# Designs tried in a protein design run: peptides against a protein of PDB entry 7K3S. Part 3

Target 1, 60 residues: chain A of PDB entry 7K3S
Amino acid sequence: MEELSGKPLSYAEKEKLKEKLAFLKKEYSRTLARLQRAKRAEKAKNSKKAIEDGVPQPEA

## One batch from the design tools (peptide; aimed at target 1 K20 L21)

Design b2_p22_3_s1 (made by RFdiffusion4, then SolubleMPNN; its pose is not in this set)
Fold by OpenDDE base, seed 1:
Structure b2_p22_3_s1 (fold): chain B 60 residues (1-60), chain A 22 residues (1-22)
Amino acid sequence: as target 1 above (60 residues)
Amino acid sequence: LEEEEKEFLEKKKKELEEEFKK
């Protein structure tokens, strides 16, 4: 990766990076919402198994 | 898959945010 560290980014390059960052923030928020849903679904499956197996839930 | 995708997006977000601070 060429280090863009040596030249100030042009106004047009900064705007293009803002668009990329906005897109990336949107995809990040979507992925995070999926991950959080998956973790909640996993916790709900583990809680059902722990009730079935008679194992006390660790209080978080 | 979902965690690796999150870490990749977090890394790329940080890289882009650092380019704006310069």
Scores: peptide ipSAE 0.097, ipTM 0.658, DockQ to the pose 0.168
OpenDDE base, seeds 2, 3, 4, 5: peptide ipSAE 0.080, 0.061, 0.084, 0.061; ipTM 0.645, 0.603, 0.641, 0.600

Design b2_p22_3_s2 (made by RFdiffusion4, then SolubleMPNN; failed a check: too like the target's own chain; its pose is not in this set)
Amino acid sequence: LEEELEKFLKEKLEELKKEFEK

Design b2_p22_4_s3 (made by RFdiffusion4, then SolubleMPNN; its pose is not in this set)
Fold by OpenDDE base, seed 2:
Structure b2_p22_4_s3 (fold): chain B 60 residues (1-60), chain A 22 residues (1-22)
Amino acid sequence: as target 1 above (60 residues)
Amino acid sequence: EDEKLLEEAKKKEEEKKKLEEE
């Protein structure tokens, strides 16, 4: 195991890591919101097709 | 502390990638 006994990170390197973490948290939340919107849109399409085909929806 | 911040950043990058593949 290479000891990543890396030199103490400079103040600028620490701030860059904080900025990277804040960016990744924002992008994660954005991707999650897109996925949840896609799943809701798919469920709404499936429900619309099942109403049109006269098939009784299984009660949730 | 700084190593934990780097590891948390990597974990969030992997979680994002996994969510984009789903």
Scores: peptide ipSAE 0.092, ipTM 0.711, DockQ to the pose 0.041
OpenDDE base, seeds 1, 3, 4, 5: peptide ipSAE 0.072, 0.078, 0.071, 0.086; ipTM 0.678, 0.684, 0.663, 0.689

Design b2_p22_4_s4 (made by RFdiffusion4, then SolubleMPNN; its pose is not in this set)
Fold by OpenDDE base, seed 1:
Structure b2_p22_4_s4 (fold): chain B 60 residues (1-60), chain A 22 residues (1-22)
Amino acid sequence: as target 1 above (60 residues)
Amino acid sequence: EDEEILKKAKEKEEEEKKKKEE
């Protein structure tokens, strides 16, 4: 465990960390929305292929 | 704005690492 034996963060450093955390949360949410869209698109491709191959997909 | 704040803060962290190795 690296001991964070650093000087106490200034008020300005704490505010910069809050801004970074807000940015990272926004980018995380954007990435999750992209991943969910990709999964939905993959499911829709697999369903089209199963219809083309004449295999009944079990409705889950 | 937030992306530039993140970039500037990584640049400062890298500069502080260089100053600690000298």
Scores: peptide ipSAE 0.123, ipTM 0.657, DockQ to the pose 0.048
OpenDDE base, seeds 2, 3, 4, 5: peptide ipSAE 0.113, 0.120, 0.121, 0.120; ipTM 0.647, 0.645, 0.653, 0.658

Design b2_p22_6 (made by RFdiffusion4)
Pose (drawn by RFdiffusion4):
Structure b2_p22_6 (pose): chain A 60 residues (1-60), chain P 22 residues (1-22)
Amino acid sequence: as target 1 above (60 residues)
Amino acid sequence: ELEEHLEELEEEAEEVLEELEE
């Protein structure tokens, strides 16, 4: 399911690698998706296809 | 605004990678 990224990292290095870069990767694709979808749907109501979003964390 | 926000996230990721390399 998950991907084991970071073999030779100590406790703190690994802690920072997973938590920080995962938060950043999530919010990168997350904010990009929220605004990109709002942009296309508001200009003209088009047939949406796919998004991996599921549990929202009150974000606008 | 979206482009500036995405650049900030990329800069923060680069800083974390530089700290791990050090």

Design b2_p22_6_s4 (made by RFdiffusion4, then SolubleMPNN; from b2_p22_6, 8 letters changed)
Fold by OpenDDE base, seed 4:
Structure b2_p22_6_s4 (fold): chain B 60 residues (1-60), chain A 22 residues (1-22)
Amino acid sequence: as target 1 above (60 residues)
Amino acid sequence: ELEEKLKKLEEEAKKVLEEIKK
């Protein structure tokens, strides 16, 4: 991976980086939504187990 | 882990932003 750390990027190279950034933002949003669903599912599982085990639910 | 993936995506996005600013 040539780190072009020293040359001014062309307009075309900057546009390619903007496309990559847009992709990364989309993947971030998708991953965040998955994490939020996972945390909700984990809380629901822990709540079900705590009810089953008679353990007091930690107050949300 | 999804949190590690989020961190990685953020780090990659920061690198891309710094390259766009050059």
Scores: peptide ipSAE 0.605, ipTM 0.930, DockQ to the pose 0.438
OpenDDE base, seeds 1, 2, 3, 5: peptide ipSAE 0.603, 0.604, 0.603, 0.603; ipTM 0.931, 0.931, 0.929, 0.930

Design b2_p22_7 (made by RFdiffusion4)
Pose (drawn by RFdiffusion4):
Structure b2_p22_7 (pose): chain A 60 residues (1-60), chain P 22 residues (1-22)
Amino acid sequence: as target 1 above (60 residues)
Amino acid sequence: AEEELEELEEEIEELEEELEEE
């Protein structure tokens, strides 16, 4: 399911690698998706296809 | 949004560089 990224990292290095870079990779694709979807749907109501979003964390 | 995305990319690069140096 998950991917084991970071073999030779100590406790703190690994802690920072997983938590910080995962938060940043999530919010990168997350904010990009929110606004990109709002942009295309508001200009003209088009047939949407796919999005991996599921649990929203009150974000606007 | 574009500026926030660029800042997130810079933060990822900086954290990767710090981990490579350690």

Design b2_p22_7_s2 (made by RFdiffusion4, then SolubleMPNN; from b2_p22_7, 12 letters changed)
Fold by OpenDDE base, seed 2:
Structure b2_p22_7_s2 (fold): chain B 60 residues (1-60), chain A 22 residues (1-22)
Amino acid sequence: as target 1 above (60 residues)
Amino acid sequence: VEKKLEELKKEMEKIKKEIEEA
């Protein structure tokens, strides 16, 4: 059994992981904002369709 | 999109554990 002696991360490696974490947090926030906008746009489309389907077309 | 949020969350939790163990 090779002990995966997880080499103690150097201070520099730990800082690199913190930078990666900050990057991922930014990507998460961006992706979440995209999801929220998509859900709002879907609701707005559904509301418009409900209004258009509720107007009786005047029989010509 | 939701799957990508879960993937990002999982990757962040891995990195947090690595930072805590070091």
Scores: peptide ipSAE 0.564, ipTM 0.917, DockQ to the pose 0.299
OpenDDE base, seeds 1, 3, 4, 5: peptide ipSAE 0.561, 0.563, 0.563, 0.562; ipTM 0.916, 0.916, 0.916, 0.916

Design b2_p22_7_s3 (made by RFdiffusion4, then SolubleMPNN; from b2_p22_7, 11 letters changed; failed a check: too like the target's own chain)
Amino acid sequence: IEEKLEKLKKEMEEILKEIEEA

## One batch from the design tools (peptide; aimed at target 1 E27 L35 K39)

Design b2_p23_1_s1 (made by RFdiffusion4, then SolubleMPNN; failed a check: too like the target's own chain; its pose is not in this set)
Amino acid sequence: KEEELKKKLEELKKKEKEILEEI

Design b2_p23_2 (made by RFdiffusion4)
Pose (drawn by RFdiffusion4):
Structure b2_p23_2 (pose): chain A 60 residues (1-60), chain P 23 residues (1-23)
Amino acid sequence: as target 1 above (60 residues)
Amino acid sequence: EEEEAEEELEELEEEIEELEEEL
């Protein structure tokens, strides 16, 4: 399911690699998706296809 | 809103690059 990224990292290095870069990668694809979808749907109501989003964390 | 989101995405990319360089 998950991917084991970071073999030779100590406790703190690994802690920072997983938590920080995962938060950043999520909010990168997250904010991009929220505004990209709002942009296309508001200009003209088009047939949406696919999005991996599921649990929202009150974000606008 | 689009301009602010572009600036936030650029900042997030910079932060990822800096953390990767530290590792």

Design b2_p23_2_s1 (made by RFdiffusion4, then SolubleMPNN; from b2_p23_2, 8 letters changed)
Fold by OpenDDE base, seed 2:
Structure b2_p23_2_s1 (fold): chain B 60 residues (1-60), chain A 23 residues (1-23)
Amino acid sequence: as target 1 above (60 residues)
Amino acid sequence: EEEEVERRLEELKEEMKKLLEEL
């Protein structure tokens, strides 16, 4: 096991990593909201297409 | 489109994991 015992980060380095982590959490939440919207839009398209074409909906 | 967004979520998760290993 290479203990990547990273050198003890300074307070300033730790605060910079926390800022980056907060940014990534925000981007993750935004991207997750985009995914949820995409899945809802696909379901709505599939429902509209099934009504229009008379084709049974593929089981999700 | 969904697959690209899912891939981006996994990239963000792995980047967050690396930062937590440094903290």
Scores: peptide ipSAE 0.584, ipTM 0.923, DockQ to the pose 0.336
OpenDDE base, seeds 1, 3, 4, 5: peptide ipSAE 0.581, 0.586, 0.588, 0.586; ipTM 0.923, 0.923, 0.922, 0.923; seeds 3, 4, 5 fail the geometry check

Design b2_p23_2_s2 (made by RFdiffusion4, then SolubleMPNN; from b2_p23_2, 9 letters changed; failed a check: too like the target's own chain)
Amino acid sequence: EEEEVKKKLEELKKEMEEILEEL

Design b2_p23_3 (made by RFdiffusion4)
Pose (drawn by RFdiffusion4):
Structure b2_p23_3 (pose): chain A 60 residues (1-60), chain P 23 residues (1-23)
Amino acid sequence: as target 1 above (60 residues)
Amino acid sequence: EVEEEIAEAEEELEELKEELEEE
C-alpha cells in the first residue's frame, strides 16, 4: 500500500523525510487540483473524468 | 541532505502557490 522511502535514515531524518515531504507532495497536487478543476469548470461546464481526492480538509 | 530536499520542496510549493494566485 505505502512505499518504504528512506532506508539509511535515523529517527529524526526519517521523521522529517516522511512527514514534511508527504505534506508538501500532498498540498502540491492538492492546491494544483483544486484550482485547475475550478478553472476548467468555470470557463465552460465540461464533463469531468477522474480525481483521487476524497476526504476534504476545509480548503478554499 | 534530507534538510536540503525539504527546503527545495517547500520552495517549489511556494512558487506554485504564487503562480496560481497570479492566475

Design b2_p23_3_s3 (made by RFdiffusion4, then SolubleMPNN; from b2_p23_3 with E5K A7K E11K E19K E22K; failed a check: too like the target's own chain)
Amino acid sequence: EVEEKIKEAEKELEELKEKLEKE

Design b2_p23_3_s4 (made by RFdiffusion4, then SolubleMPNN; from b2_p23_3, 10 letters changed; failed a check: too like the target's own chain)
Amino acid sequence: EVDEKIAEAEKKYKELLEKLKKE

Design b2_p23_6 (made by RFdiffusion4)
Pose (drawn by RFdiffusion4):
Structure b2_p23_6 (pose): chain A 60 residues (1-60), chain P 23 residues (1-23)
Amino acid sequence: as target 1 above (60 residues)
Amino acid sequence: LEEEEEELEEKLEELEEEIEELE
């Protein structure tokens, strides 16, 4: 399911690699998706296809 | 919509810089 990224990292290095870069990778694709979808749907109501989003964390 | 696009571009640049600094 998950991917084991970071073999030779100590406790703190690994802690910072997983938590920080995962938060950043999520919010990168997250904010990009929110605004990209709002952009296309508001200009003209088009047939949406696919999005991996599921649990929202009150974000606007 | 244009303002939201500008804010989005700035936020994406900041997140990319933070990822590069952490790598």

Design b2_p23_6_s1 (made by RFdiffusion4, then SolubleMPNN; from b2_p23_6, 9 letters changed; failed a check: too like the target's own chain)
Amino acid sequence: MEEKEKELEKRLEELKKEMEELL

Design b2_p23_7 (made by RFdiffusion4)
Pose (drawn by RFdiffusion4):
Structure b2_p23_7 (pose): chain A 60 residues (1-60), chain P 23 residues (1-23)
Amino acid sequence: as target 1 above (60 residues)
Amino acid sequence: EEEAEEEIEELEEEIEELEEEFE
């Protein structure tokens, strides 16, 4: 399911690698998706296809 | 939209900088 990224990292290095870079990777694809979808749908109501989003965290 | 695009650029730079620190 998950991917074990970071073998030779100590407790703190690994803690920072997982938590920080995962939050950043999520919010990168997250904010990009929110606004990109709002852009295309508002200019013209088009048939949407796919998005991996599921649980929203009150974000606008 | 413009502010959010700047925030996305900042997040990308932060990812690159942290990846360089972990290398």

Design b2_p23_8_s4 (made by RFdiffusion4, then SolubleMPNN; its pose is not in this set)
Fold by OpenDDE base, seed 4:
Structure b2_p23_8_s4 (fold): chain B 60 residues (1-60), chain A 23 residues (1-23)
Amino acid sequence: as target 1 above (60 residues)
Amino acid sequence: DEIAEAKEEYEKKIEEVKKEIEK
């Protein structure tokens, strides 16, 4: 990607970047919520399996 | 840690876009 680093962005280009930023923040929040839910579900499955296998659960 | 990797990736992309807005 050529660094067009030197030209001031137009108002329209800045607004498009702000929309991209808002989108990225939304996707970040959505992804984080999904991954946190997945981690909780995995921990719950592993805990259930370890109890069924007679393995002591860590308290924390 | 999949959560840590996802955070790093999104934070990097967010920071890149912020730097472009400030130019």
Scores: peptide ipSAE 0.587, ipTM 0.922, DockQ to the pose 0.387
OpenDDE base, seeds 1, 2, 3, 5: peptide ipSAE 0.586, 0.585, 0.585, 0.586; ipTM 0.923, 0.924, 0.922, 0.924

## One batch from the design tools (peptide; made by RFdiffusion4, then SolubleMPNN; aimed at target 1 K43; its pose is not in this set)

Design b2_p24_1_s1
Fold by OpenDDE base, seed 4:
Structure b2_p24_1_s1 (fold): chain B 60 residues (1-60), chain A 24 residues (1-24)
Amino acid sequence: as target 1 above (60 residues)
Amino acid sequence: IDEKAAELKKELEETRKKLQEELA
């Protein structure tokens, strides 16, 4: 059990963590929206590809 | 894309935890 007895973060370090948290929330939401669109597009393509040939979608 | 979403979720949770520990 590493003693996270780190020195209490300064006010500036706490604000930097808040900024990082806001950034990560934005990036996560953007990535999740891309993933959901990709899954919908894949389902729509698979519904269209129930008609024609197996081109592998590049996993991005 | 799924892996990047999982990575971002993990980092988000870790950052939330650190911020909560410092606000307590």
Scores: peptide ipSAE 0.440, ipTM 0.882, DockQ to the pose 0.029
OpenDDE base, seeds 1, 2, 3, 5: peptide ipSAE 0.432, 0.432, 0.436, 0.434; ipTM 0.882, 0.882, 0.882, 0.882

Design b2_p24_2_s1 (failed a check: too like the target's own chain)
Amino acid sequence: EEEEKKKKEKEEEEKEKKKLEELE

Design b2_p24_2_s3
Fold by OpenDDE base, seed 3:
Structure b2_p24_2_s3 (fold): chain B 60 residues (1-60), chain A 24 residues (1-24)
Amino acid sequence: as target 1 above (60 residues)
Amino acid sequence: KEEEEAKKKLEEEEEEEKLLEELE
């Protein structure tokens, strides 16, 4: 664990941080897109079940 | 020699500044 707390980061260290940040932003966006698809699929299942059970859909 | 080293250092500082702007 390199203590960055006292030395200016070299160009190569800054580039490595940029690459890590870009990777984390990409994985965040991928995870968010999965969560949004899962929430849409869950709403679609719940609406289908509410129709099958004869329960009036709560108007959104 | 010293002028080339000073130009190289200035170019390195400008590349570092651009890299910081891309991190924000």
Scores: peptide ipSAE 0.131, ipTM 0.666, DockQ to the pose 0.009
OpenDDE base, seeds 1, 2, 4, 5: peptide ipSAE 0.068, 0.052, 0.128, 0.074; ipTM 0.650, 0.685, 0.661, 0.659

Design b2_p24_6_s3 (failed a check: too like the target's own chain)
Amino acid sequence: LDEEIARHKEKLEKEIEELLKELE

Design b2_p24_7_s1
Fold by OpenDDE base, seed 5:
Structure b2_p24_7_s1 (fold): chain B 60 residues (1-60), chain A 24 residues (1-24)
Amino acid sequence: as target 1 above (60 residues)
Amino acid sequence: LKKLEEALEELLKEDAEAEKELAE
């Protein structure tokens, strides 16, 4: 049982943890926004294909 | 994903360096 040495974090350690947390939240939000854009683009492609397959191509 | 993993690895390295500096 390694005792997590329960020394109170210094002011500097708390600020460093806040900066790390802010960075992690920013990268998470950026990644989530990319995934949401990709999912919308995929749905738009599938909808365009369904319209194209439903339009009779003029027989040449 | 890969860039987020790389950023997490850098955060973990910086945490380990900070823990080492606190132990000295």
Scores: peptide ipSAE 0.082, ipTM 0.683, DockQ to the pose 0.020
OpenDDE base, seeds 1, 2, 3, 4: peptide ipSAE 0.080, 0.081, 0.091, 0.093; ipTM 0.681, 0.682, 0.683, 0.684; seeds 3, 4 fail the geometry check

Design b2_p24_7_s4 (failed a check: too like the target's own chain)
Amino acid sequence: LSKLEKELEELLEQEKEAEEELKK

## One batch from the design tools (peptide; aimed at target 1 E13 K20)

Design b2_p25_1 (made by RFdiffusion4)
Pose (drawn by RFdiffusion4):
Structure b2_p25_1 (pose): chain A 60 residues (1-60), chain P 25 residues (1-25)
Amino acid sequence: as target 1 above (60 residues)
Amino acid sequence: EKEEKIEEEIEKAEEELEELKEELE
């Protein structure tokens, strides 16, 4: 399910690698998706296809 | 050396996210 990224890292290095870079990778694709979808739907109501979003964290 | 590399990667990723938020605004 998950991917084990970071074998030779100590406790703190691994802690920072998972938590920081996962938060940043999530909010990168997240904010990009929120605004890209709002952009295309508002200019013209088009038939949406796919998005992996599910649980929202009150974000606007 | 490993800690420094991880810090650089984190700082680069934060900068890219800030730049992307500014472009989207």

Design b2_p25_2 (made by RFdiffusion4)
Pose (drawn by RFdiffusion4):
Structure b2_p25_2 (pose): chain A 60 residues (1-60), chain P 25 residues (1-25)
Amino acid sequence: as target 1 above (60 residues)
Amino acid sequence: EAEEELEELEEEIEELEEEVEELEE
């Protein structure tokens, strides 16, 4: 399911790699998706297709 | 504003990837 990224990292290096880079990769694709969807839907109501979003964390 | 926030997130990701590469070496 998950991907084991970071074999030769110590406790702190691995802690920072997973938590920081994952938060950043999530919010990168997350904020980009929120605004991109709002942009296309508001200009003209188009038939949406796919999005991996599921559990929202009160974000606007 | 959202474009600037995305650019900042890209820079932070690149910096963390460089630091991790240096630590693995």

Design b2_p25_2_s4 (made by RFdiffusion4, then SolubleMPNN; from b2_p25_2, 9 letters changed; failed a check: too like the target's own chain)
Amino acid sequence: EVEKKLEELKKEIEELEEEAKKAEE

Design b2_p25_3_s3 (made by RFdiffusion4, then SolubleMPNN; its pose is not in this set)
Fold by OpenDDE base, seed 4:
Structure b2_p25_3_s3 (fold): chain B 60 residues (1-60), chain A 25 residues (1-25)
Amino acid sequence: as target 1 above (60 residues)
Amino acid sequence: ELTPEELKKKKKEEEEKKEKEKKEK
């Protein structure tokens, strides 16, 4: 158990940490949405190539 | 819970933020 016996954070320090956390959550959500779009675009490219190469698509 | 001093500091920081936002228009 590492005792995070840090000095009590001031109100201003707590608000600054909340703002940083809100920013990081927003950037995480944007990055995740970008990654999901990239994976969908990659799947769509691979499916187009597999159709062009005459590979039967696995039925869903 | 906010101390009476933290509440005074919060009001001052909010007023300063409003003053900066007025200077940026």
Scores: peptide ipSAE 0.187, ipTM 0.721, DockQ to the pose 0.138
OpenDDE base, seeds 1, 2, 3, 5: peptide ipSAE 0.178, 0.178, 0.183, 0.159; ipTM 0.705, 0.708, 0.697, 0.651

Design b2_p25_4 (made by RFdiffusion4)
Pose (drawn by RFdiffusion4):
Structure b2_p25_4 (pose): chain A 60 residues (1-60), chain P 25 residues (1-25)
Amino acid sequence: as target 1 above (60 residues)
Amino acid sequence: ELEEELEELEEEIEELEEEVEELEE
């Protein structure tokens, strides 16, 4: 399910790698998706296809 | 605004990747 990224990292290095980079990767694809969807739907109501979003964390 | 936020996030990701590579070496 998950991917084990970071074999030779100590406790703190691995802690920072998983938590920081995952938060950043999530919010990168997250904010990009929110605004990209809002952009295309508002200019003209088009038939949406796919998005992996599910649980929202009150974000606007 | 979206472009600026995405550039900042890309910069932070690159810095963290560089730090992890240095720690692995």

Design b2_p25_4_s2 (made by RFdiffusion4, then SolubleMPNN; from b2_p25_4, 8 letters changed)
Fold by OpenDDE base, seed 4:
Structure b2_p25_4_s2 (fold): chain B 60 residues (1-60), chain A 25 residues (1-25)
Amino acid sequence: as target 1 above (60 residues)
Amino acid sequence: ELEKKLKELEEEIEELEKEKKEAEA
């Protein structure tokens, strides 16, 4: 494994790095939004189940 | 798991942001 850690990145490598960062930040935002939806859906399922099971809803 | 995937993305972003900072110095 060439430890590339010491060579200045070429212009092309810097642009590729920027593209990769932009991609990852986009995937992060998408994944976060999915997680937030999942957490809301889980709460809604748990609330529905608690109502169905006759468990008093925790007052928010 | 979505939380695991977020953590992996955070770590990869941090590494690449570090590499970018080192390349800009």
Scores: peptide ipSAE 0.520, ipTM 0.896, DockQ to the pose 0.260
OpenDDE base, seeds 1, 2, 3, 5: peptide ipSAE 0.518, 0.518, 0.525, 0.517; ipTM 0.897, 0.895, 0.894, 0.895; seed 3 fails the geometry check

Design b2_p25_5 (made by RFdiffusion4)
Pose (drawn by RFdiffusion4):
Structure b2_p25_5 (pose): chain A 60 residues (1-60), chain P 25 residues (1-25)
Amino acid sequence: as target 1 above (60 residues)
Amino acid sequence: AEEELEELEEEIEELEEEVEELEEE
């Protein structure tokens, strides 16, 4: 399911790699998706296809 | 929003560089 990224990292280095970079990769694709979808749907109501979003964390 | 995405890209690149340096050590 998950991917084991970071073999030769100590406790703190691995802690920071997983938590920080995952938060950043999530909010990168997350904010990009929120605004991109709002942009296309508001200009003209088009047939949406796919998005991996599921549990929202009150974000606008 | 575009500026926030650019900042997030820069933070990701800096963290990847730091991880590469730590793996080399």

Design b2_p25_6 (made by RFdiffusion4)
Pose (drawn by RFdiffusion4):
Order: C-alpha cells, then sequence, then structure tokens
Structure b2_p25_6 (pose): chain A 60 residues (1-60), chain P 25 residues (1-25)
C-alpha cells in the first residue's frame, strides 16, 4: 500500500522525510486540484471525470 | 496568483528537503 522511501535514514531524518515531504506533496496536489477544478467548472459546467480526493479537511 | 506563489514555495521546500536527504544518505 505505502512505499518505503528512506532506508539509510536515522530516527529524526526519517521522521522529517516522511512527515514534512508527505504534507508538502499532499498540499501541492491538493491546492492545485481544488483551484483547477473550481476554474474549469466555473468558466463552463463541464463533465468532470476523476479525482482521488475523499476526506476533506475544511479547506477553501 | 497567490496560489501560484504558494505552489512555487512548496516546490522549492520539496527540492531542499530532497537535497538534504541525499546528503544524509
Amino acid sequence: as target 1 above (60 residues)
Amino acid sequence: EEAEEELEELEEEIEELEEEVEELE
């Protein structure tokens, strides 16, 4: 399911790699998706296809 | 415009963290 990224990292290095980079990768694709979808749907109501979003964390 | 700037900042932070991890490995 998950991917084991970071074999030769100590406790703190691995802690920072997983938590920080994952938060950043999530909010990168997250904010980009929110605004991109809002942009296309508001200009003209088009047939949406696919998005991996599921649990929202009150974000606008 | 603001969202583009926030995305650029997030890219820069990801690149810096990847460089630090490579130096540590």

Design b2_p25_6_s3 (made by RFdiffusion4, then SolubleMPNN; from b2_p25_6, 9 letters changed)
Fold by OpenDDE base, seed 3:
Structure b2_p25_6_s3 (fold): chain B 60 residues (1-60), chain A 25 residues (1-25)
Amino acid sequence: as target 1 above (60 residues)
Amino acid sequence: KEAEERLKKIEEEIKELEEEAEKLK
């Protein structure tokens, strides 16, 4: 019995992968935009950082 | 740090799904 371990994914399985990829690309773009905002906020704080001590970095 | 680590994890998962999708062409 040849186990057809090579069944091409059904159209539905291919569409499900495309949906996952689209979701992850959206989450990437959202996270990147957040990181860029955080880095801009940090740079704006660091231009005031002639004072080195003790401000918690926003993890968000 | 957390956002950079999250980006890296998303990039890894995107890569895995793109490799899976390529095997299905």
Scores: peptide ipSAE 0.420, ipTM 0.868, DockQ to the pose 0.273
OpenDDE base, seeds 1, 2, 4, 5: peptide ipSAE 0.403, 0.414, 0.410, 0.406; ipTM 0.866, 0.864, 0.867, 0.867

Design b2_p25_7 (made by RFdiffusion4; failed a check: too like the target's own chain)
Pose (drawn by RFdiffusion4):
Structure b2_p25_7 (pose): chain A 60 residues (1-60), chain P 25 residues (1-25)
Amino acid sequence: as target 1 above (60 residues)
Amino acid sequence: KEELLEKAKEEEAFLKEEIEKLKEE
């Protein structure tokens, strides 16, 4: 399921690598997706296809 | 190990800048 990124990292380096870069990668694709979808749907109501979003964390 | 830590720092700095640009939109 998950991917084991970061073999030769100590406790703190691994802690920071997983938590920080995962939060950043999530919010990168997350904010991009929220605004990109709002942009295309507002200009003209088009047939949406796919998004991996599921659990929302009150974000606008 | 050192190369991975350098790459991780570069990737973190890049993603923070891109998130800030997205918040400005």

Design b2_p25_8_s1 (made by RFdiffusion4, then SolubleMPNN; failed a check: too like the target's own chain; its pose is not in this set)
Amino acid sequence: SEYLEKLEKELAFLEKKLKELREKA

Design b2_p25_8_s3 (made by RFdiffusion4, then SolubleMPNN; failed a check: too like the target's own chain; its pose is not in this set)
Amino acid sequence: RKYIEELEKKLAELEKKLEELKKEE

## One batch from the design tools (peptide; aimed at target 1 K43 K45)

Design b2_p26_2_s2 (made by RFdiffusion4, then SolubleMPNN; its pose is not in this set)
Fold by OpenDDE base, seed 4:
Structure b2_p26_2_s2 (fold): chain B 60 residues (1-60), chain A 26 residues (1-26)
Amino acid sequence: as target 1 above (60 residues)
Amino acid sequence: KEKEEEERRREEERRRREEERRKARE
């Protein structure tokens, strides 16, 4: 294990890193929720088109 | 562990003093 032979991070630096990680986790979750909504909306559009075009839906 | 806990207590005290100064200006 490479000992990170750097100066030990202060409590303030550790808390600032925790805040950055919490922010990144929030933005990641927000992006995933947007992607999931987009995929559901695309599936719903494709199902509506398949009904309109008279194409047999593949039973999954 | 003890030094990190002492540094945490000092930072919490600084934050409390800053919050009190903010509330005294509202």
Scores: peptide ipSAE 0.229, ipTM 0.757, DockQ to the pose 0.006
OpenDDE base, seeds 1, 2, 3, 5: peptide ipSAE 0.216, 0.221, 0.213, 0.207; ipTM 0.745, 0.751, 0.738, 0.736

